# Ledger of designs, part 143: peptides against a protein of PDB entry 4AID

Target 1, 242 residues: chain A of PDB entry 4AID
Amino acid sequence: FDIKRKTIEWGGKTLVLETGRIARQADGAVLATMGETVVLATAVFAKSQKPGQDFFPLTVNYQEKTFAAGKIPGGFFKREGRPSEKETLVSRLIDRPIRPLFVKGFKNEVQVVVTVLQHDLENDPDILGMVAASAALCLSGAPFMGPIGAARVGWVDGAYVLNPTLDEMKESKMDLVVAGTADAVMMVESEIQELSEEIVLGGVNFAHQQMQAVIDAIIDLAEHAAKEPFAFEPEDTDAIKA

## One batch from the design tools (peptide; made by RFdiffusion4, then SolubleMPNN)

Design b2_p22_7_s1 (from b2_p22_7, 7 letters changed)
Fold by OpenDDE base, seed 2:
Parts: structure tokens; sequence; C-alpha cells
Structure b2_p22_7_s1 (fold): chain B 242 residues (1-242), chain A 22 residues (1-22)
């Protein structure tokens, strides 16, 4: 196996991005680890457009598997076949920032699947899933204009906290999830308790600054492991030339 | 090529940030 790995320290935790061991049949596959939380992201794309396809058919599925559920809060009652509320929410958190980054006119089917393999009860797999999905797309050869980074920001004891633990989040006055490119904020989702707009906007800026190290780590992994880009020429001249 | 792809990943996207309303 040709295993490529990038490791960084991020918010006082070890982030590992790995490719080449698992899901090699996918166009891109990344095993991401933060603490002892582990996710597998896979990206698969069709090499042709379906006849009459009028929209971009991107599907994002975040899944917490039952084998990981022994360490996932609330994991005991999966009805077979329907995503939980959390799985639906996290699938949207991943979808929102990546969807606008595909080359305009690309209408081949794209499927991103994020699977939680392990949970440490400290590090939420949602942020890790966003990072892993971004990395898998950057490796896949799909016409994806990423990477995105992502971060969660808390407000604990009058300070910003990068990717607070589940226990730190109990004391946090803010749950702020941010995703973006190196140069742009693409998505913000926030739950706030009695904080000023200045603190919240400062949290968005803090998140965007802190995610740069993750963006760089994805690019470094892509330098060593990305597939040749899929040859796609958009018909419309107003598309940003990839 | 992979090298051209990586060069593109390092390039500014030219995208504008979303308006953050709190």
Amino acid sequence: as target 1 above (242 residues)
Amino acid sequence: SRAEHVARLRAPTGLKSIEVKV
C-alpha cells in the first residue's frame, strides 16, 4: 500500500490525514483522526453526465455507524434506513461549503460519504468530517476548487477556544462552526448565549485564521497523493477556468 | 497534471466571503 500521511498539531490536538490504506476503490479516500476520534471520508464521481441532467447532483452523507455507537452519545436506537437529526445536520454542514466550489457546468454525479469509525467522547466528528471530506475531494481528481477548512469556536471564561471538547462546550457561551477557503468564509452556523456581535464576528475571524493550517495540510497531502485531475471543459465561457 | 492541480489549490479562489449576520 502506498500510504501518505500528514500530521499537524491543531488547537492542542494531533490532526492526522491519511490516504492509501482504506477505500482505494473511491476516487478520493481520507482517514482523518483528531485525538481518538476517527472518520473515513470517500469521494466518488461519475466520469460522464447523465442525459438531460439539469442540476449538479451532489450527495453528501454523514453516517455514525453502529459499531462506533458504543462510544457515541445517543447511539443506542438507530432505526435502520433513516439518518438521525445529527447525521442530517452534519451532512448539510459538509454540503453547504463544498457545493459552490465545484466548477460551474460540472453536472456529473458526486457522492461524498463520511463515516465515523471511532469517537473519543471529547472530539466531535463533525469538524473532522468536514476536513476529511475536503481532503478526499482534493485527492479525487474531481473539478473541486477547494480545499475548505473548518473549525468550531467556543467562548469559555472570556476567551475563544478552538474545537472545544464536548465537556468544554457545556461551559461555552458560543457554538460557532465556520468553513471556508484560504481567502473566503463560505459557511457560518452559530448558537450564541448573550454575546456581543463583536465577540461573534471575532470568533468567525479566529476560526478562519485557525483553519489555514488545515487547508495547508490538505494541500501538502494532495501534493503527494492527488490523482490526475479529471479533464473537464465547461461549455460556458463565464466559468472560472479551473 | 497533479502539479497544476496543486498549484490551483494554492491559488486564491477570488471568492467573496459570505455576509455574516449575527
Scores: peptide ipSAE 0.581, ipTM 0.927, DockQ to the pose 0.820; fails the geometry check
Fold by OpenDDE base, seed 5:
Parts: C-alpha cells; sequence; structure tokens
Structure b2_p22_7_s1 (fold): chain B 242 residues (1-242), chain A 22 residues (1-22)
C-alpha cells in the first residue's frame, strides 16, 4: 500500500494524518490520530448529478461505533440505527464549515463519514473528526475549496488552552469550538461560563491562529496523496438572468 | 492537475469570516 503520512506537534500533542492504508475505495480517506484517539474520515462523491437535483446533497455522518464504546464516556449501548445526540451534534459541527466551501453549482451527492475507531479519554474525537473530514475532502478530488482547520479552546486558570483534555475541560470556563479556512472563521460553537466578550473573541482568534498548522498539514498531505480533481465546470448561473 | 489543486488549497478563499455573536 502507498501510505502517505503527515505528522505535526499541535498543542503539545502529536497529530498524525494518514492515507492509503484503509478505506481505499473512498474518493478520500484519512486516518487521523491525536494521542491515542483515532478517527477514520471518508469522503465519497457521485460523479454525476441526479436528474432534477435542485440543492447540494451533502450528508455528514459522525459515528462513535461500539468498538470504541468501552472507552467513550457515557457509552451506553446505543443501537446501531439512531445517531446519538453527540453524533448528531458533531455531524453538524463538521457540516457547517465545509458546506459553504463547495463550488457553487456542484450538486453531486457528497457523503462524509467520520468513524471513531479509538478513544483515549483525553482527546475528544470531534475536533479530530473535523480535521480528518477536511483532509479526506482535500484528497478526494471533489470541488472543495478547503482545507478547514478546527480547534477547541478552553479557559483554564486565566489562560487559553488548545484542545483541552477531558479532565482540563472540567475546570474550563469555556468550551469553544472553532472551524475555519486559512483566511476566514467559518464556524463557532461555544458554551461559556461567566467570561467577557473580549476573552471569547480572543479565544476565537487563538483557535484560528492555532489551526493554521493543521491547515498546512492537510495541504502537505494533499501534495503527496490528493487525487486528480474531478472535472467540474460550474454552470454560469448569471446567464439565466438575461 | 494535482499541482493546480494544491495551489488552490494554498490560495486565500476570499470568504468573509462569520459574525461571532457572544
Amino acid sequence: as target 1 above (242 residues)
Amino acid sequence: SRAEHVARLRAPTGLKSIEVKV
């Protein structure tokens, strides 16, 4: 197998992005690891539009499968058929920043699946899943204008903490999830406990700065592993107003 | 090409940041 790997130090942890070992049938597939948390992101897109397709059919599914359930906090046996509240939330966290980055007029079906393979009880797979999904899309050949990065920011002992551990998060006055491109903040989700607007806005800026290393790592992986881009020409929607 | 794709990945998107409401 032609395995490509990018490794960086990120927030005092090793982030590994790997492709070419598993899920090779997908258009893009990335195994992402931070600490001992491991996720698989796959991106698949249709090579044609469905007849009468009027909207962009993007589906994002984040899944915490039973093999990791012995290590997932609150992992009661959820039946294989209905997304958990967490899975639904994280699926939206991934969807929100990536959806705007597809080329206008692209209406081929896109499926992003993020599967948690391992959880270390320190590193939340949601941020890792966002990063992996971004990487998988950048490798896929889909008309995706990423990458996105993502970061969680805590506020512990009067300081910003990048991707706090689950234990550090118990002491955190902020759970701030940010996703963005190199140049733009695309998504913010926050739970805040009695913090000033200045601290929260500073947290968004901190997250956006810290995710640049991840964005660069995805691009470096794409240099070595991206498929040829799918030939897609956006329809000139401006021609219908004449 | 892959090279052109990677060059686009490095290019600014020109997208505006969302308004962060606290």
Scores: peptide ipSAE 0.583, ipTM 0.928, DockQ to the pose 0.838
Fold by OpenDDE base, seed 4:
Structure b2_p22_7_s1 (fold): chain B 242 residues (1-242), chain A 22 residues (1-22)
Amino acid sequence: as target 1 above (242 residues)
Amino acid sequence: SRAEHVARLRAPTGLKSIEVKV
């Protein structure tokens, strides 16, 4: 196995991004670990457009598998065949920041699948899933203008906390999820309890600063493991409609 | 090439941040 690994310290936790051991049949595949929470992201893209394809067919599926459910809070209520509310929400959290970053005119089918393999009851797999999906796309050869980073920010005891634990989140007055590129904030989702706009905006800036280390880690992994980029030239006709 | 791809990953996107409304 040609295993490539990047390890960083991030918010006082070890983040590991690994490729080459699992899901080798995908265009990109990343095993991401933070604490003992483990996710697998896979990216697969079609090498041609379907006849009559008029929109960009991106599908993002975040899934918490039943084998991990024994360690996932609320994991016992999953009906077979429909995503849970959490799975639906996290799939959208991943989709929103990545969708605009594909090259215009690219209408080949893209499937991103994030699978929670393990949960430690401390680290939520959603942020880890966003990071892993970004990394998998950057390795895949798809015309993706990433990476994105992601971070959760809490407000605990009058301070910002990067990726608070599930226990720290019970004391947090803010649940702020931010995703972005190195230079731009692409997505913000927030639940806020009696905080000033200044604190919330400061939280967005804090998140964007803290995700730079993750963006750099994805790029470092790509230096060693990225596939050759797919040869895609947009037809000149699609550039005129942007 | 992989090297050109990585160089693009490091390049500024030129995208503007979304407006954050609280």
Scores: peptide ipSAE 0.578, ipTM 0.926, DockQ to the pose 0.842
Fold by OpenDDE base, seed 1:
Structure b2_p22_7_s1 (fold): chain B 242 residues (1-242), chain A 22 residues (1-22)
Amino acid sequence: as target 1 above (242 residues)
Amino acid sequence: SRAEHVARLRAPTGLKSIEVKV
C-alpha cells in the first residue's frame, strides 16, 4: 500500500495527516489524528453533471460512529438514522468554508463524509474533521480551490489558546472556530463571554496565522499523494453576456 | 498534471475575507 503521511507539531500537539490505508474507493481519503482523536474524511465527486442540474450539489456529512461513542461524553445510543445537533452543526462548519472554493460552474455531485473513529476526550474532532475534509478534497482531483485550514481559539487567563482541550474550554471565555484559505478568512463561528470586540478580532487573526502550518501540511501531502486533477473547464458564461 | 494542481493550491485564491461581526 502506498501510504503517505505528513506530521506537524501544531498548538503543542502532533497533527498527523495520512492517506492510502483506508477508503481507497473514494476520490480522496484522509485519516487525521490529533492526540488520540481520529477522524476519517472522504471526498467523492461525480465525473459528470446530472441532466438539468441547476445548482452545485455539495453534501457534507459529519458523523460519530457508534464504536467511537464509548469514548464520547453523552454518546448514548444515537439510533442510526438521525444526525445529532452536534453532527448537524459540525457538518455546517465544514460546508460553509469549502462551498465557495469550488470552481464556478462546477455542478457535479460532491459528497464529503467525515467520520469520527476515536475520541480522546481532550481534542474535539470538529477542527480535525475540517482539516481532514480539506485535505481529502485537495487529494481527490475535484476542482477545489483550497486548501482551507481551521482552528479553535480559546481565551484563558488573558491569553489566546490554540485548539484548547475540553478541560481548558471550561475556563475559556471564548469558543472561536475559524476557517480560511492562506489569504482569506472564510468562516467564523463564535460563542463569547464578556469579551471585547478587539479580543475577538484578535482571536480571528490568531486563528488565521496558526492555520497556515496546516494549510502547508495539506499542500505537502497533496504534492506526494494527490490524484490527477479532473479535467474541468467552466463554460465561459461571460462570453454569453457580450 | 499533479504539479499544476499543487501549484494552484499554493496560489492566492483572490477571495476576500468575510466581514466578521462580533
Scores: peptide ipSAE 0.575, ipTM 0.926, DockQ to the pose 0.850

Design b2_p22_7_s2 (from b2_p22_7, 8 letters changed)
Fold by OpenDDE base, seed 4:
Structure b2_p22_7_s2 (fold): chain B 242 residues (1-242), chain A 22 residues (1-22)
Amino acid sequence: as target 1 above (242 residues)
Amino acid sequence: SQAEHVARLRAPTGLKSIEVKV
């Protein structure tokens, strides 16, 4: 096994990004761990466009598997074949920031699958899933202009908290999820209780600063484990309008 | 090459941040 691993301290927790052990048949595969929460992200892309493909066929699927459900609150009622409300939401949280980062004109099928393998009841797998998906895409060779980072920010006892635990979130006046590149904020989702706009905007900035360490960790992993880039030349569609 | 890929990952995207409306 040629296993590559990057480990960082992030928000007082150990983040581990690992590749080369699991899902080797994917274009990119990353096992991400924070605390005892574990997710597997896989990225697969078609090497050709389907005939008559008019749109970019990106599919993102976040899944909390039943074997992990024994540690996931409410996990007991997952019917096979339909995503839960949480799985649907997190799939969109991953999709939104990554979709704009694919090279314009790339219309090959891309599938990102994030699977929760373990949950520790402290660390929510959504942020970890976003990070893992970003890392898997950066390793895949797909024409993806990432990485993205992601962070959750809480407001507890008058301070910002990076990736609060599920218990700390009960005391938080803010649930702020931010995703972005090194240079840009790409997505913000927030639930806020009686906080000033200044505190919320400060939370976005805090999240964007704190995700830089994750972005750097993904790049460091890619230096050691990325596949050769897929040779994609966008059709010069601008040349036909002259 | 892998080196060119990593160099692109380190390069600024030139994307603008979204407008955050609170």
Scores: peptide ipSAE 0.411, ipTM 0.893, DockQ to the pose 0.859
Fold by OpenDDE base, seed 1:
Structure b2_p22_7_s2 (fold): chain B 242 residues (1-242), chain A 22 residues (1-22)
Amino acid sequence: as target 1 above (242 residues)
Amino acid sequence: SQAEHVARLRAPTGLKSIEVKV
């Protein structure tokens, strides 16, 4: 097995991105670990467009499997076959920043699946899932103009905290999730408690700066493990207007 | 090529940051 791994220190935690061990049938597959939280992201894309496809058919599914539920707070009440509120929210957090990064005119089916395999009760798998999904897409050969990075920012004791633990988040006046490329902020989701706009905007900038190390780590992994890019040339829609 | 793919991953997207409304 050709296993490729990138390891970085990120926010005082070890982030590991691994490919080649699991889900080898996918176009891209990344096992991501932060602390003892573990997620598997898979990316699969169709090699042809369906006849009459008029929109980009991207599906993103974040899921917490029953085998991880014994380590996931509230996991005991998940009815099989319906996404929880959290799973629906995190699926959207992953979808929002990646959707605009596909090459315009690409209408082949793309499926991204993020599965929580383990939770340490300290590191939320949502940020890790965003990072893993980005990495899986960059490895897949799909016409994806990523990577994206992602970060959570807290405000604890009058300072920004990168990817606060679940315990630090109890004392945080901010839950700020940011995703972006190296050059742009693509998504912000925030819950704030009595903070100034200046502090929140500063948190977005802090997140964008801190995610650069993750973006670089994904690129480094792709250098060693990316598949050949899918040959896709968008139909020159401007040639039909001439 | 794989090299072209990696070069693309390092290239600026030209996308603008979203407007952050608090």
Scores: peptide ipSAE 0.404, ipTM 0.892, DockQ to the pose 0.869
Fold by OpenDDE base, seed 5:
Structure b2_p22_7_s2 (fold): chain B 242 residues (1-242), chain A 22 residues (1-22)
Amino acid sequence: as target 1 above (242 residues)
Amino acid sequence: SQAEHVARLRAPTGLKSIEVKV
């Protein structure tokens, strides 16, 4: 097994990105670990477009499987087959920043699956899921113009906190999830309790700065483990408007 | 090539940041 690993310190926690051990049948597969929370992201893409495909068929599925359910807060027996509200929300959080980064005109089916393998009750797997999905796509050979980074920002005791623990989040006046590229903020999702616009905008900037280390870690992993890019030439759709 | 892919990952996307509405 050729296992490639990148490890960084991020927000006072160890982030590990690993590929080559699990899900080798996928185009890209990444295990991401922060603390003792572990997610597996897989990216699979079709090597041809379906006949008559007129839109980009990206699907993102975040799932917290029953083997992790004993460690997931509020983990009542999730029936196999229907996404929970959390799984639906996190799937959208991953989809939103990723979707715009595919090369225009690419209409091959893309499936991103993020599976929570372990939860430590401190580190929420959503941020890891975003990071792992980004990494898996960067490794896959798909025409993805990532990476994205992601971060959660809290506001605790009058300061920004990067990726607050679930306990720190109880004291936080902000739950701010940001995703972006090296150069752009692509997604913001926020729950805010009586904070100024200045503090919130400062939180977005803080998140975007802090995610650069993750973006760099994904690129470093890709340097060592990315597949050859899929040969895709975008159709010059501007030529049909003459 | 793989090298071109990595170079592209390091390149600016040219995408604009979303408008953050608070």
Scores: peptide ipSAE 0.405, ipTM 0.893, DockQ to the pose 0.857
Fold by OpenDDE base, seed 2:
Structure b2_p22_7_s2 (fold): chain B 242 residues (1-242), chain A 22 residues (1-22)
Amino acid sequence: as target 1 above (242 residues)
Amino acid sequence: SQAEHVARLRAPTGLKSIEVKV
């Protein structure tokens, strides 16, 4: 197997991005690890548009598999055949920042699947899933204008905390999830307890600064492992020049 | 090419940040 790996220190934790070991039938596949939390992101895209396709058919599916449920909070109450509230929420958190980064006019089917393989009960797989999905798309050859980074920011003891643990989050006055490119904030989701607008906006800036190391790590992985780009020319001149 | 793809990944997207309203 031609295994490529990028490892960085990120918020006092080891982030590992790996490709080439599993899911090689996908267009892109990334195994991402932070602490002992492990996710697999796969990206698959159709090489042609369906006749009469009028919208961009992107599907994002975040899944916590039952084999990991013994290490996932709430994993025992899966109704067969429906995503949990958490799985639905995280699927949207991944979808929102990546959807606008596809080349305008691209209407081939794209499927992103993020699967939680392991959970350490400390590091939430949502941020890791966002990072892994971004990396998988950058490796796939799809006309994706990423990467995105992502970060969670807490406010604990009067300071910003990057990707707080599940235990640190119990004491946090802020749950702020940010996703963006190197140059733009693309998505913010926040739950705030009696904090000033200045602290929250400072948290967005902190998140965007801290995600640059992840964006760089995805690019470094792509330098070694990206597939040849899919040849796509949009008909409309108002497309971001691919 | 792969080199052109990586060069594009490093290029500014020209996208504007969303307005963050708290």
Scores: peptide ipSAE 0.418, ipTM 0.894, DockQ to the pose 0.827

Design b2_p22_7_s3 (from b2_p22_7, 7 letters changed)
Fold by OpenDDE base, seed 3:
Structure b2_p22_7_s3 (fold): chain B 242 residues (1-242), chain A 22 residues (1-22)
Amino acid sequence: as target 1 above (242 residues)
Amino acid sequence: SQAEHVARLKAPTGLKSIEVTV
């Protein structure tokens, strides 16, 4: 097996991005690990557009499998066949920043599936899932203008904390999720407790700065493991130059 | 090519950041 791995230190934790062991039938597949939290992201895209397809058919599905439920808070209560509120929310958090990054005119079906394989009860798999999905898309050969990075920022004891643990989040006055490219902030989602606008905007900037290491790690993984780009000619060539 | 793909991943997207209002 040709296994490629990138490892970085990120927010005082080891982030591992691995490809080539699991889900080889996907266009892109990345196993991402932080602490003992493990996610598998897969990207699959159709090699043709459906006749009469008028919109970009992107589906993002974040799921915490029932076999991992013994290690996932609330996992035992998941009814088979319907996403939980958390799974629905995280699927949207992944969808929002990636959807605008597909080349205009690309209307082939794209499916991104993020599966939580293990949860350590410290590291939330949502940020890890965003990073893994970005990496899987960059490896897939799809006309995706990524990578995106992602980060969660807390505010604990008067300081920014990158990707706070679930226990640190109980003391945090901020839950700030940011996603973006190297050059742009694409998505912000925030829950704030009595903080100034200056601290929150500083948190967005902090997140965007801290995610650069993840973006660089995805690029390094792609240099070693990306598939050949899918031959796609956009109808409007000016959309790639803009 | 793989080299062109990597070059694209490294290139600025030209996208603008969203306006963040608190």
Scores: peptide ipSAE 0.431, ipTM 0.894, DockQ to the pose 0.859
Fold by OpenDDE base, seed 5:
Structure b2_p22_7_s3 (fold): chain B 242 residues (1-242), chain A 22 residues (1-22)
Amino acid sequence: as target 1 above (242 residues)
Amino acid sequence: SQAEHVARLKAPTGLKSIEVTV
């Protein structure tokens, strides 16, 4: 197997992005690891548009499989075939920042699947799943104008904490999830306990700064492992519906 | 080409940041 890896230190933890070992049938596939939390992101896209397709058919599916359920909080209640509330939420967290980054007029079916393979009970797989999905799309050859980075920011003892552990989050007055490109903030989701707007906006800026290392890591992985870009030319008629 | 793809990944998207309202 031609296995390519990028490893960085990120928020005092090792982030590993790996491709080429598993899910090789996908257009892009990335195994991402932070601590002992492991996710697999796969990106698959159709090589043609369906007749009469009038919208961009992007599907994002985040899944925490039954074999990981013994290590995933609330995993005992997972029904096969129905997404949990968390799985639904995280699927949206991944969808929101990536959807606008596809080339306008691209209406081929795109499926992103993020699967939690392992959970360490310290590192939440949602941020890792966002990063892995971004990386998988950048490797796929799809007309994706990423990468995105993502970060969670906590507020603990009067300081910002990058990707707080589940234990640190108990003491955190903020759960701030940010996703963005190198140059733009694309998505913010926040749960805040009695913090000033200044602290929250500072948290968004902190997240955006800290995710640059991840964006750079995805680019470095793509330099080594990306497929040839899919030849797509947008039709001029799709430009007029702005 | 692969080189053009990587160059695009390194380029600014030109997208605007969302408005963050707290």
Scores: peptide ipSAE 0.419, ipTM 0.892, DockQ to the pose 0.868
Fold by OpenDDE base, seed 2:
Structure b2_p22_7_s3 (fold): chain B 242 residues (1-242), chain A 22 residues (1-22)
Amino acid sequence: as target 1 above (242 residues)
Amino acid sequence: SQAEHVARLKAPTGLKSIEVTV
């Protein structure tokens, strides 16, 4: 197997991005690990547009499988066949920052699936899922203008904490999820307990700074493992402004 | 080419940051 792996230290934890072992039938597939939390992201895209397709058909599905349920809080209460509230929310967290990064005029079907394979009860798979989805898209050959990075920021004992553990989050006055490119913040989602605007904005900046190492790691993985880009010419939108 | 793809991944997107309303 041609396995490519990138490993970085990130917020005092080891992040591993791996491709080439699993889901080879996908256009892109990345196994991402932080601590003992493990996710598989797959990206698949259609090589043609459907007749009469008028919008960009992106689907993002985050899922926590039943085989991981013994290691996921509340995993035993999942009804088969419907996303949980968490799975719906995390699917949206992944969708929001990636959707605007596809080349304009691209209307081929794109499916991103993030599957939680293992959970360590310390590292939440949501941020890891965002990173893995970004990496899978960058490897796929789809006309995706990524990578995105992502980070969670806590506020514990008067300091920012990158990707706090589930236990550290109990003491945190902030749950701030940020996603962005190297040059732009694309998504912010926040729950805040009586913090100043200055601290929150500082948290966004901290997140964006800390995700650069992840963006660089995805680029390095792509240098070694990306497929040939799908031949797609964007519609000349400047010809419509004349 | 793969090299052109990687060069594009390294290039600025030219996107603006979203407005963060606190």
Scores: peptide ipSAE 0.432, ipTM 0.894, DockQ to the pose 0.865
Fold by OpenDDE base, seed 4:
Structure b2_p22_7_s3 (fold): chain B 242 residues (1-242), chain A 22 residues (1-22)
Amino acid sequence: as target 1 above (242 residues)
Amino acid sequence: SQAEHVARLKAPTGLKSIEVTV
C-alpha cells in the first residue's frame, strides 16, 4: 500500500488526512479523522460527457452508515433509500462551495460520496466531511479549482471557538459554518442567538483564517498523492459568437 | 502534469467572496 498521510493540529485537535489504503478504485479517496470521528470521502468522475448533457451533473451524497449509527445519536432509524434531514443538509453544505469550482464547460458526471465510518460523539462529521470531500477532489485529477476549506465557529463565554464539540455547541450562541478557498469565502450558513453583526462577521473572518491550515494540508497531500490531471479543454464557446 | 496541478491548487482562484448579510 502506498499510504500518504498529512497530520496537523487544528483547533486543539489532531486532523489526519490519509489516502492509499481504502477505496483505491475511486479517482480520489481520503480517509479523514478528527478525534475518533472518521469519514471516507470518494470522488469519481466520468471520462466522457453523456450525449445531450446540457448541465453539469454533480452529485454529492453524505451518508452516516448504520454501523457508525450505533454511536450516532438518533442513528437507529435510518430507513434504507432516503437520506435523513441531517444527511440532506450536509450533502448541500458540501455541494454548494464545490460546484462553482469546476472548470466551466465540464459536463462529465461527478460523484462525491462522504461516508461516516465512526463518530466519537464530540466531533461532528459534517466539517470533517467537507474537508475530506475537498481533499478527495484535489487528488482525483478532476478539473476542480479547489481546495476548499471548512470550519465551524461557535461563540462560547464571549470567545470564538473553532469546531466546538457537540457539548460546547449546547452553550454556544452561534453555529456558524463557513467554507471557502484560500482567497474567497464561498458559503456561510449560520444559526445565531442574540449576537451583533460585528461578532458574526468576525466569526466568518475567523473561520476563513482558521481553514487556511486545512487548505495547506490538502495541498501538501496532493503534492504527494494527486493523480495526473484529466486532460480537459473547455470548448471555446467564445468562438461561436464570431 | 502533477506539478502543474499542484501549482494550480496553490494559485488564487480569482473568485470574490460572497456577500455575507447577517
Scores: peptide ipSAE 0.417, ipTM 0.889, DockQ to the pose 0.847

